# Peptides against a protein of PDB entry 3H8D, part 32

Target 1, 122 residues: chain A of PDB entry 3H8D
Amino acid sequence: DMKRQQRFFRIPFIRPADQYKDPQNKKKGWWYAHFDGPWIARQMELHPDKPPILLVAGKDDMEMCELNLEETGLTRKRGAEILPRQFEEIWERCGGIQYLQSAIESRQARPTYATAMLQNLL

## One batch from the design tools (peptide; made by RFdiffusion4, then SolubleMPNN)

Design b1_p11_2_s3 (from b1_p11_2, 4 letters changed)
Fold by OpenDDE base, seed 3:
Structure b1_p11_2_s3 (fold): chain B 122 residues (1-122), chain C 122 residues (1-122), chain A 11 residues (1-11)
Amino acid sequence: as target 1 above (122 residues)
Amino acid sequence: as target 1 above (122 residues)
Amino acid sequence: SREELFALASE
């Protein structure tokens, strides 16, 4: 069987409080997603004023994108798609490995490419 | 000044637990958004297995779409845009008027077209 | 937010 394509995306966001400020007063965060085939496996948010948010499929489904990749339109948004390493570097820096590991150990994570890779790593 | 355009959108979602089921076993929910000009004013989710979720700007910003309308690509997604009444009918049915009223009274709601309309109604 | 994710995803 053809392995599912792993695709990664990043888009900026502005804090609600900054939405109506002048451009110079808007601090951007960054939203990241990892799609394992059609479905999201991991999500991550970098905020200018709070700790990063990490989310993994199965555990955090209610807080994650529930659209399949095609529904998101991310594949059609210029500049949204990023390299795997551009995601993983931030994920690792944010403690994503430990977060996903804990989700696996607690039996909360849905099996994905990410869980499989982690199990290979450990 | 030109009044901000009020635009409404709806897209389906599948419960995480149903994502990998056969199509007949996937129950769809519905995500709704009201944009007051570029920014979201109200959001609503109809779920197949739980009560509807209502969200209003100012109060629920952390749980709402933080993208401006152009960033969402909703205007370019065929079939996503809906009529005002298609949103309002569901909003009313879900108790959205009372929800928004409470947010206004508690001084949690950010002023939007929706808050202004409600204040006209009451 | 999940919805922001949808909106972001919809971008």
Scores: peptide ipSAE 0.112, ipTM 0.570, DockQ to the pose 0.067; fails the geometry check
Fold by OpenDDE base, seed 1:
Structure b1_p11_2_s3 (fold): chain B 122 residues (1-122), chain C 122 residues (1-122), chain A 11 residues (1-11)
Amino acid sequence: as target 1 above (122 residues)
Amino acid sequence: as target 1 above (122 residues)
Amino acid sequence: SREELFALASE
């Protein structure tokens, strides 16, 4: 058996209100995902005009991507896959460690690769 | 993209205390699992001498199978796979509907095919 | 919002 692969993705998004504006008026956000095998473990959204959104499996399931990795088509989208550190640097900068820790301590987090790594760090 | 397949499995287990006893003294339990795609959604354990154990994703993650379906080898184990109704009949008899409902209402349950089906029933 | 996220992921 092979261990679950940790894969990270980033895609741009444009706010619904800007979808039909001229390119100069389209403010780009960034959608980030960490998949622990087929299922999302962490999600992060960077917005041009509001605070970042951090989401973790178990706690935020209703707000996170419901598709498994294969269903998303992200593995087939050129330029979508990123290096682990490209996700983690932003995650850490946005307070992701504290966010996930709080979810673990409140027993809201589902066990994932991310929760295991955090337990090793602390 | 294909929808997540719902697959059900059952394997016998013998209590640790009976592992080396004569066959007549080995009391057989039954381990049941419902996999929603690659991940376990529900687990159930029938014991010869104690009440059944019911487990649901999100709430009972630390007590449930941690392997994904492929890692378990269950799909390759002859006679392990069972029909959905063969799981559901036992689940219902053991109070699984109430157990899962309580987990949903307490916000402990992770969304799965099982939680969705329960929402349709109620 | 979930539907929007699915659309983003599925593009």
Scores: peptide ipSAE 0.028, ipTM 0.309, DockQ to the pose 0.043
Fold by OpenDDE base, seed 2:
Structure b1_p11_2_s3 (fold): chain B 122 residues (1-122), chain C 122 residues (1-122), chain A 11 residues (1-11)
Amino acid sequence: as target 1 above (122 residues)
Amino acid sequence: as target 1 above (122 residues)
Amino acid sequence: SREELFALASE
């Protein structure tokens, strides 16, 4: 089960309102995803002008990537894949540990590699 | 109050996963907004491969555009502004009337031009 | 915002 490959991705995004602005005025955000095998386990969004968004599988399914990893094409996007720590470092800074913990405690989080690791840490 | 200018906008978007795909493989979605004066009253998102998202002020504030109209720069984006009917036609198709009605009935919807018009229609 | 939740990108 936990033998699934853990893969992490990051891509920039520009919010809709900025699509037609000059490059210097396109506020860049960052979209992060943790895939536990084919399916997303965690998602995170850094925004230039609002709090980060944290999402965990089970709890936030409707707000998270609906595609499996292959369908995303992320594996084929040059520079999209990142090291685990590059995801985790931001996740930790954004309060992801507490967020996932709360989702587990409320029984909203679906079991994933992330939940397992957290439960081992606690 | 309802003398505020009603303005409607539409802009395309490409989902993060498609940002680095070939143009033919970048599935295009559409972001719609209805501004009742300076503030958004309704938001709608058409996705190429998932159900549309409908959002109404009051209920879905956290999921909607946080910027006032001027801050969005939409008024300065060539081709972004659309006719009321161009918004409403899609809104209706997506079940927006029922969605807003339900939000009103549950007392989740903030009063807007949209709620007023709907209440007059019903 | 929802549009940001889905990490909308401009071309």
Scores: peptide ipSAE 0.080, ipTM 0.564, DockQ to the pose 0.070; fails the geometry check
Fold by OpenDDE base, seed 5:
Structure b1_p11_2_s3 (fold): chain B 122 residues (1-122), chain C 122 residues (1-122), chain A 11 residues (1-11)
Amino acid sequence: as target 1 above (122 residues)
Amino acid sequence: as target 1 above (122 residues)
Amino acid sequence: SREELFALASE
């Protein structure tokens, strides 16, 4: 739906195992979210020591943020909101187009702005 | 066209009359641009001492940035790119919806992502 | 787990 605002967020995270290490030994990961209106459409996690995790609505609901956008407080967290391209560039590099396409073809992806944009790209 | 990237920029400007004044007497304005792909769709200027200027493609081409996005160097200017909402919030407050709508109704507005989104909003 | 993800997102 073209009326829904597309908003993207990124926050750093520290792995549980590194939480109590010296600062120089804490490896930072990055958590990304794409919200299509109030609901998450895509989620992505960059880890320092394992492959990135890509998640899409419908297919990966159980592994994605279950809070609506307002409930996350991300809109109020300074520096959390990012430009669409800051999300998409990483998404593309991580194989997100292929991941979402496969989820659509397998009838697992819930229709979102992301699925619609992919259809326009192909 | 849904394939075109929507990108928004904001840069400060100093009025010519204030350029050589003491720092405390320099009133800062803000220049905003919305690019629908390589071409400008909307421009907006916030002035410290006069009403904001709203400009839309087709109607106001002679008063808008004539450079394509790459020619502006804005994509390479740190801190220039802003979130869509950072543009839209100010655009809305300044009466941009009504301005663009009137330009469409008078057949002056060139079709852009902005005109399409307005049609979806109404 | 979802709880772990929410902790990451909320911090």
Scores: peptide ipSAE 0.030, ipTM 0.568, DockQ to the pose 0.054

Design b1_p11_2_s4 (from b1_p11_2, 3 letters changed)
Fold by OpenDDE base, seed 5:
Structure b1_p11_2_s4 (fold): chain B 122 residues (1-122), chain C 122 residues (1-122), chain A 11 residues (1-11)
Amino acid sequence: as target 1 above (122 residues)
Amino acid sequence: as target 1 above (122 residues)
Amino acid sequence: SREELFALAAE
């Protein structure tokens, strides 16, 4: 069960509105994902001009990556994979602990490695 | 127990014999470590002119890093931490699976995340 | 020794 491989990824994105602007006028966002085995457990989006988006499996499935890890091609995308702490540091700064905790308390979170780790943190 | 953080590190080393040679004559080796929580689980050394060294906890304690992870300073050494697959790829190429398996079968291996994962692989 | 090996690797 919780012996699944935990893998984290980060890729940049350009807002649709900036897609055709000059490079100096393109503001880059960042898309983050935590995969607990083949399936996404957490997702996070950093935007240049609006608050971060935090998403957790079970609660936010409709807004999260629907592909399994292999289908995403992220494992084959050079530079996409990041260390766990590179994800967690940003997650914590953005209030991810409280967000996931609230999802658990409201019985919306699907059990994942992330939910299990939170139980140890509290 | 197995909810401990798995962290992997790689640092270069210069052989003692090459320590005072001109840079062009220094051959670089690589030192790898897998920490299962605070304690080392596996160690690996790539040498420029001899076979790789593979070491597993319980069997090879006397030849492995004796410091806990925090004591090593590896977590604070820029560029030292690597992704799990960056360790595993080399480990597998060097016959690490068979090495650890043999250590288990001979009752020499200490249970770690690595030994647990091997049970899933077999 | 392991201490010597680690010292070399950590330099």
Scores: peptide ipSAE 0.019, ipTM 0.549, DockQ to the pose 0.051
Fold by OpenDDE base, seed 4:
Structure b1_p11_2_s4 (fold): chain B 122 residues (1-122), chain C 122 residues (1-122), chain A 11 residues (1-11)
Amino acid sequence: as target 1 above (122 residues)
Amino acid sequence: as target 1 above (122 residues)
Amino acid sequence: SREELFALAAE
């Protein structure tokens, strides 16, 4: 259903290898997710030491969150949920439009709200 | 070089979504890595709520640690480094021998110390 | 998943 609730989340993360280091050596990243209903549609990761990672459902399933939305507990994590534009702004900056477009054209993308919106935009 | 130093590591991890939950709701997993010289050869993840994940170089590169050993800081993390057998015991329990064998047979495995040892064993 | 393998929630 293309009329499912669209929900977006952002949380910080630290690499496991940095967990026991001094604060100055704990490099923080940012994890973003777009859920189309219960299932993730897009994932995005910002890292301090490498290029952004973009992931889309269908193409990148093995690299993406495999939990449904309720299982993540994100809806219960204070401050985790963000507005759609807070996700989309970063997505666009990272070249997400082109990335998703290519996934659609190569038939790697699973249909989601994100793919539908892009097909309307282009 | 098949005579590179083989080093093994184990660290706990918590899902980002569980970070701000009560201790009883923070599900702990275990991350294992085998480095063949500077590069990861095998990765393994034990989860409280899903089956173990096995990953081998070549086949699963996108899902595996992309940092070289020095970049991880694992060599400087107290208690992270483990003996070879501490890795292999869990690897075997999780069906790692068969997993790596299949990756070799399907030509998905990149040659590593791990692939070489398996070819001698079988 | 990548987030489980390579990240734990920041403090």
Scores: peptide ipSAE 0.082, ipTM 0.562, DockQ to the pose 0.077; fails the geometry check
Fold by OpenDDE base, seed 2:
Structure b1_p11_2_s4 (fold): chain B 122 residues (1-122), chain C 122 residues (1-122), chain A 11 residues (1-11)
Amino acid sequence: as target 1 above (122 residues)
Amino acid sequence: as target 1 above (122 residues)
Amino acid sequence: SREELFALAAE
């Protein structure tokens, strides 16, 4: 159902090893999520010291947010919600289009708003 | 087509009469737009000295933005794009739900993402 | 792990 609301979120995270360091020594990563209605469609993680992680629904379910959007509390977290382009710009830079395309072609991607939009583009 | 991208924008405006006044004497209004794909679906204006103006596609076409989204340059204007809720919160406060509902019931509203969402809610 | 990711997201 393409009527589902598309919502995008970003929150920072600190590596477990940096949790007890001084603020200047806590390297930040960024956790991104695209929710297609109540359920996550895409997830992305920018890390300070390793390659980005891209995840898509169906293929990467075990590595992705298992909570529905309401359960995450992201909608209530000040500054967490971002514009679609703020997600997509990073997604594109990280090779997300290719990643999702490959997941579709291999029949691993669950149909979402993201898969539908990509199929419209290609 | 509910696959169309929903994008929301807000820009300030100064009343024509205040254009040549000192900055402290220029009362700001706010112009809002909801674009359903390339075309405006809803427009809203907050004025410093008169009631809000609500406009919906189909009913108020002659008073609304006649440019497609790309022609507006809003997508390229820094700080113009806003989150859906930033539009909806003000829309709701201004009686936008009732306004759009009445336009639908009177067969004056052009079908848009906004009309479809409202019909899902009601 | 999923648990680790959720802990990171909860921060």
Scores: peptide ipSAE 0.026, ipTM 0.554, DockQ to the pose 0.049
Fold by OpenDDE base, seed 3:
Structure b1_p11_2_s4 (fold): chain B 122 residues (1-122), chain C 122 residues (1-122), chain A 11 residues (1-11)
Amino acid sequence: as target 1 above (122 residues)
Amino acid sequence: as target 1 above (122 residues)
Amino acid sequence: SREELFALAAE
């Protein structure tokens, strides 16, 4: 349903090994989520010391946020919500289009706003 | 090398969605690691709301802690280090033996203390 | 790593 609201979020994260280090020794990553209505469609992580991770609904469900948007509380966390382009810009840089395309072609991706938009684009 | 020190650690973690929730709304998981000398051999996560995740070196390297033990700082974190049995008990409950066995049989597992012990057991 | 994937945060 293309009428579902598309919402995007970003929050920082710290690696397990860095959780208990002094602040200067904590390497910060960034967790990104795209929600297509109540359910996550895409997830992405920027790491300071390794390649970014991309995840798409259907294919990567076990690795993605399993909470619906309301359950996350992200809508209530000041500073968490971001603009669509703030997500898409990074997604594109990371090769997200190719990743999603491959997931669609292999029939692994669940239909979402993201898949629909890509199928319009290609 | 069976002469390498085997060390085990456990630390709590919070899901991304719960990071900014009130304390009562944060579901805590548990991150476990087995280090065979300086390098991780096994990793395990207990989640409050989904099946535990098991990872073994060689097969799951990309999903496991990439830091050597000294880099983690875990040896310096009070309360992080646990007894071997505190790890193994949970590992066994989670089906870790079968998981590791399968990884060995499929030639995906890197040789570690863990694989050696299992091959003695079977 | 998956551990990072789930964006671990200290309490």
Scores: peptide ipSAE 0.071, ipTM 0.569, DockQ to the pose 0.072; fails the geometry check

Design b1_p11_3_s1 (from b1_p11_3, 6 letters changed)
Fold by OpenDDE base, seed 5:
Structure b1_p11_3_s1 (fold): chain B 122 residues (1-122), chain C 122 residues (1-122), chain A 11 residues (1-11)
Amino acid sequence: as target 1 above (122 residues)
Amino acid sequence: as target 1 above (122 residues)
Amino acid sequence: SAMELAEEIEK
């Protein structure tokens, strides 16, 4: 159902290797998620010292959050939820449109709100 | 700090490919997690049609839950929390001791409560 | 790559 609520979240993260270092030695990244209803549709990670990671449902399930929206605390975490454009702006800058398009063309992408929007755009 | 609270959780899951199928066509798996304080230490997945998946912190970070305990809804989900032995019993049956031992020996495992217990046992 | 949510967001 494409009438599902689209919700977007952003939280800072520390790399596992840095989690026990002093604050000055913790390099902060940013974790982004797009939930299409209860299920994750897209995920994105910005890192301080490596290229961004783009992930789409169907193709990248193993590397994406495996909890559904209600099984995360994201809706209850202050400042975590962001506007759709705040996600899309970074997604576009990181080449997300091309990434998702390739996943659709290879039939690796699971149909989501994101795939539907892109298919209508192209 | 090895004095951190050890907490264990189990929830059913539906494979992404089955999430929109009728209930009779949804094959249920089981997701297990061990949190050593706020951070995940071990994860395990039982699938209806493939071998179990064993994951340990440090080695398998990319495939494990990226949310810390409080960022998940697990502590608030009725019936999700299980006793330590309920996790360990399945972990042992699935070869988790050998899996973690190998991760320690290869220096891929991050030190956790689980690695400490195993090292004392061996 | 895997991440751990920063302790800062737990505050």
Scores: peptide ipSAE 0.024, ipTM 0.681, DockQ to the pose 0.062; fails the geometry check
Fold by OpenDDE base, seed 1:
Structure b1_p11_3_s1 (fold): chain B 122 residues (1-122), chain C 122 residues (1-122), chain A 11 residues (1-11)
Amino acid sequence: as target 1 above (122 residues)
Amino acid sequence: as target 1 above (122 residues)
Amino acid sequence: SAMELAEEIEK
């Protein structure tokens, strides 16, 4: 449903291997999420020392957040919510358009707001 | 640190493919988590129509919850928290001991409270 | 596959 609220979030993360290191030795990544209503549509992980990870619903479900938006607590986490463009700019830079398009064409992507927007654009 | 609080949670889930089906057609699974302090140590997914999924930190990071305990909102979700034995009983039934042991022996497991307990037992 | 948390628990 196009009436569903589209909300975007970004939180820092520390790699599991770094969790017990000194603060200066913890390399911060960034975890991004696009929620189409209660359900995650896209996820993105920026790492300090490896390529970005792009994930789309349907294709990458096993690797994505399992909690719906309300359960994540992200809406209650100060500073977590970001503007749509703050997500999309990074998504585009990382080749997210091509990634999502390929997932659609291979019939791996679950329909979401993101797939609908992309299909309107192409 | 053995002083870290060990907390366990269980929440029902609906398969992504069932999310928009009628309530009677939504087959409920169960999502389990063991948090060793703020960090997830073990995750377990029970499905109505496929084998259980067992996940351990270090080995299965990409498939596990990325949010730390506080960020999940699980501590604030009524009825989500369970007793240690409520997790362990299912874990054992699913062959979790062997699974975790294999992960340790293959050097894939990150040290957690769970790995420590297992190594004390063996 | 992964899962979606039940809408019922959002209440």
Scores: peptide ipSAE 0.026, ipTM 0.687, DockQ to the pose 0.066; fails the geometry check
Fold by OpenDDE base, seed 2:
Structure b1_p11_3_s1 (fold): chain B 122 residues (1-122), chain C 122 residues (1-122), chain A 11 residues (1-11)
Amino acid sequence: as target 1 above (122 residues)
Amino acid sequence: as target 1 above (122 residues)
Amino acid sequence: SAMELAEEIEK
């Protein structure tokens, strides 16, 4: 439903391998999420030492956050919510448009607000 | 650190394929998590129509919840937290001991409370 | 896993 609220979030993360290291040795990554209503539509992960990970609903469900929006603490976490452009700018840089398009063409993507917007653009 | 609090959670889920179906057509699964302090140690997923999924920290980080405990709503979600035995009973039934053992032997598992307990047992 | 949390949990 395109009537659903689109909300975007970003939080830093520490790699599991660094969780027990001193603060100066913890490499910080970034976790991004796009929620289309209560359901996640896109996920994106920036890593300090490897390529970003792009994930889209339907295709990558096994790798994406399994919690709905309310079940995350994101709406209650100060500074977690970001503007759409803050997500989209990174998404575009990481090749997200092509990634999502390919998922649509292969019929792997679940319909979301994101797929709808892309299909309108192209 | 074995001094960390061990906490276990369970929540029902609906498959992405069923999210838009009528309630009577939504097949319910179960999502389980073991948090060793703020960090997830084990994840387990029961599905209505396929084998359970077992995941252990280190080996399966790409498929496991990326949120730390506080960033989930689980501690604030009524009925989500369960007793250790409620997790372990299912874990054992699903072959979790063997799965974790194999991950340790292959040096894929990250050390956690779960790995420590198993290594004491065997 | 390929899942979304149940809507009833949100209530």
Scores: peptide ipSAE 0.026, ipTM 0.696, DockQ to the pose 0.068; fails the geometry check
Fold by OpenDDE base, seed 3:
Structure b1_p11_3_s1 (fold): chain B 122 residues (1-122), chain C 122 residues (1-122), chain A 11 residues (1-11)
Amino acid sequence: as target 1 above (122 residues)
Amino acid sequence: as target 1 above (122 residues)
Amino acid sequence: SAMELAEEIEK
């Protein structure tokens, strides 16, 4: 179970609305993902002009990347993989702990490494 | 613009809720994507136990794969790429034409090859 | 959003 490899990724993104704008009109955001084994456990989006988006498995499945890790090609994208702390630091700053905790308490979260870790911390 | 390469992909998926079930308890769905150049234009999900999900760029950006084509690794996944008609046949059966048309008329759809093609047909 | 992510990745 918790023996699954935890891997974290970060890539820049441009908002859909900005995709076809001139480069000067493209605002850069950041997409973060935590994969618990092959499957995404948490997703986070940082935007230059709006609040962060936090997503957790179970609750937010419809909004999260549905591709498994291998399908995403993130493991093959140079510079995409980040250290756990690089994800967690931002996650914490964005209120991710409370977000995930609330999802657990409301029974919206499906069990992941992230839920287990949080439960072990609390 | 419309010179962008239109590529279509299909992969099986297991629902998040079934990911960690025994194989016998995993229900197989199908994930379809239409990429207009590097960016997704349409997404479709077939499920064995619920109605199909149709997604179009602009309207459903929050629910669609955010990775560009290269990032998805779909071009490297054997058997993932399908012919245009293999996508369109299912798209049509699922009511995709009406779905996209409605998105265009409501000004929710962002322009893609798919919107252009539909407008040329109608 | 997922699509917003796609564009920045290609940069």
Scores: peptide ipSAE 0.026, ipTM 0.703, DockQ to the pose 0.066; fails the geometry check

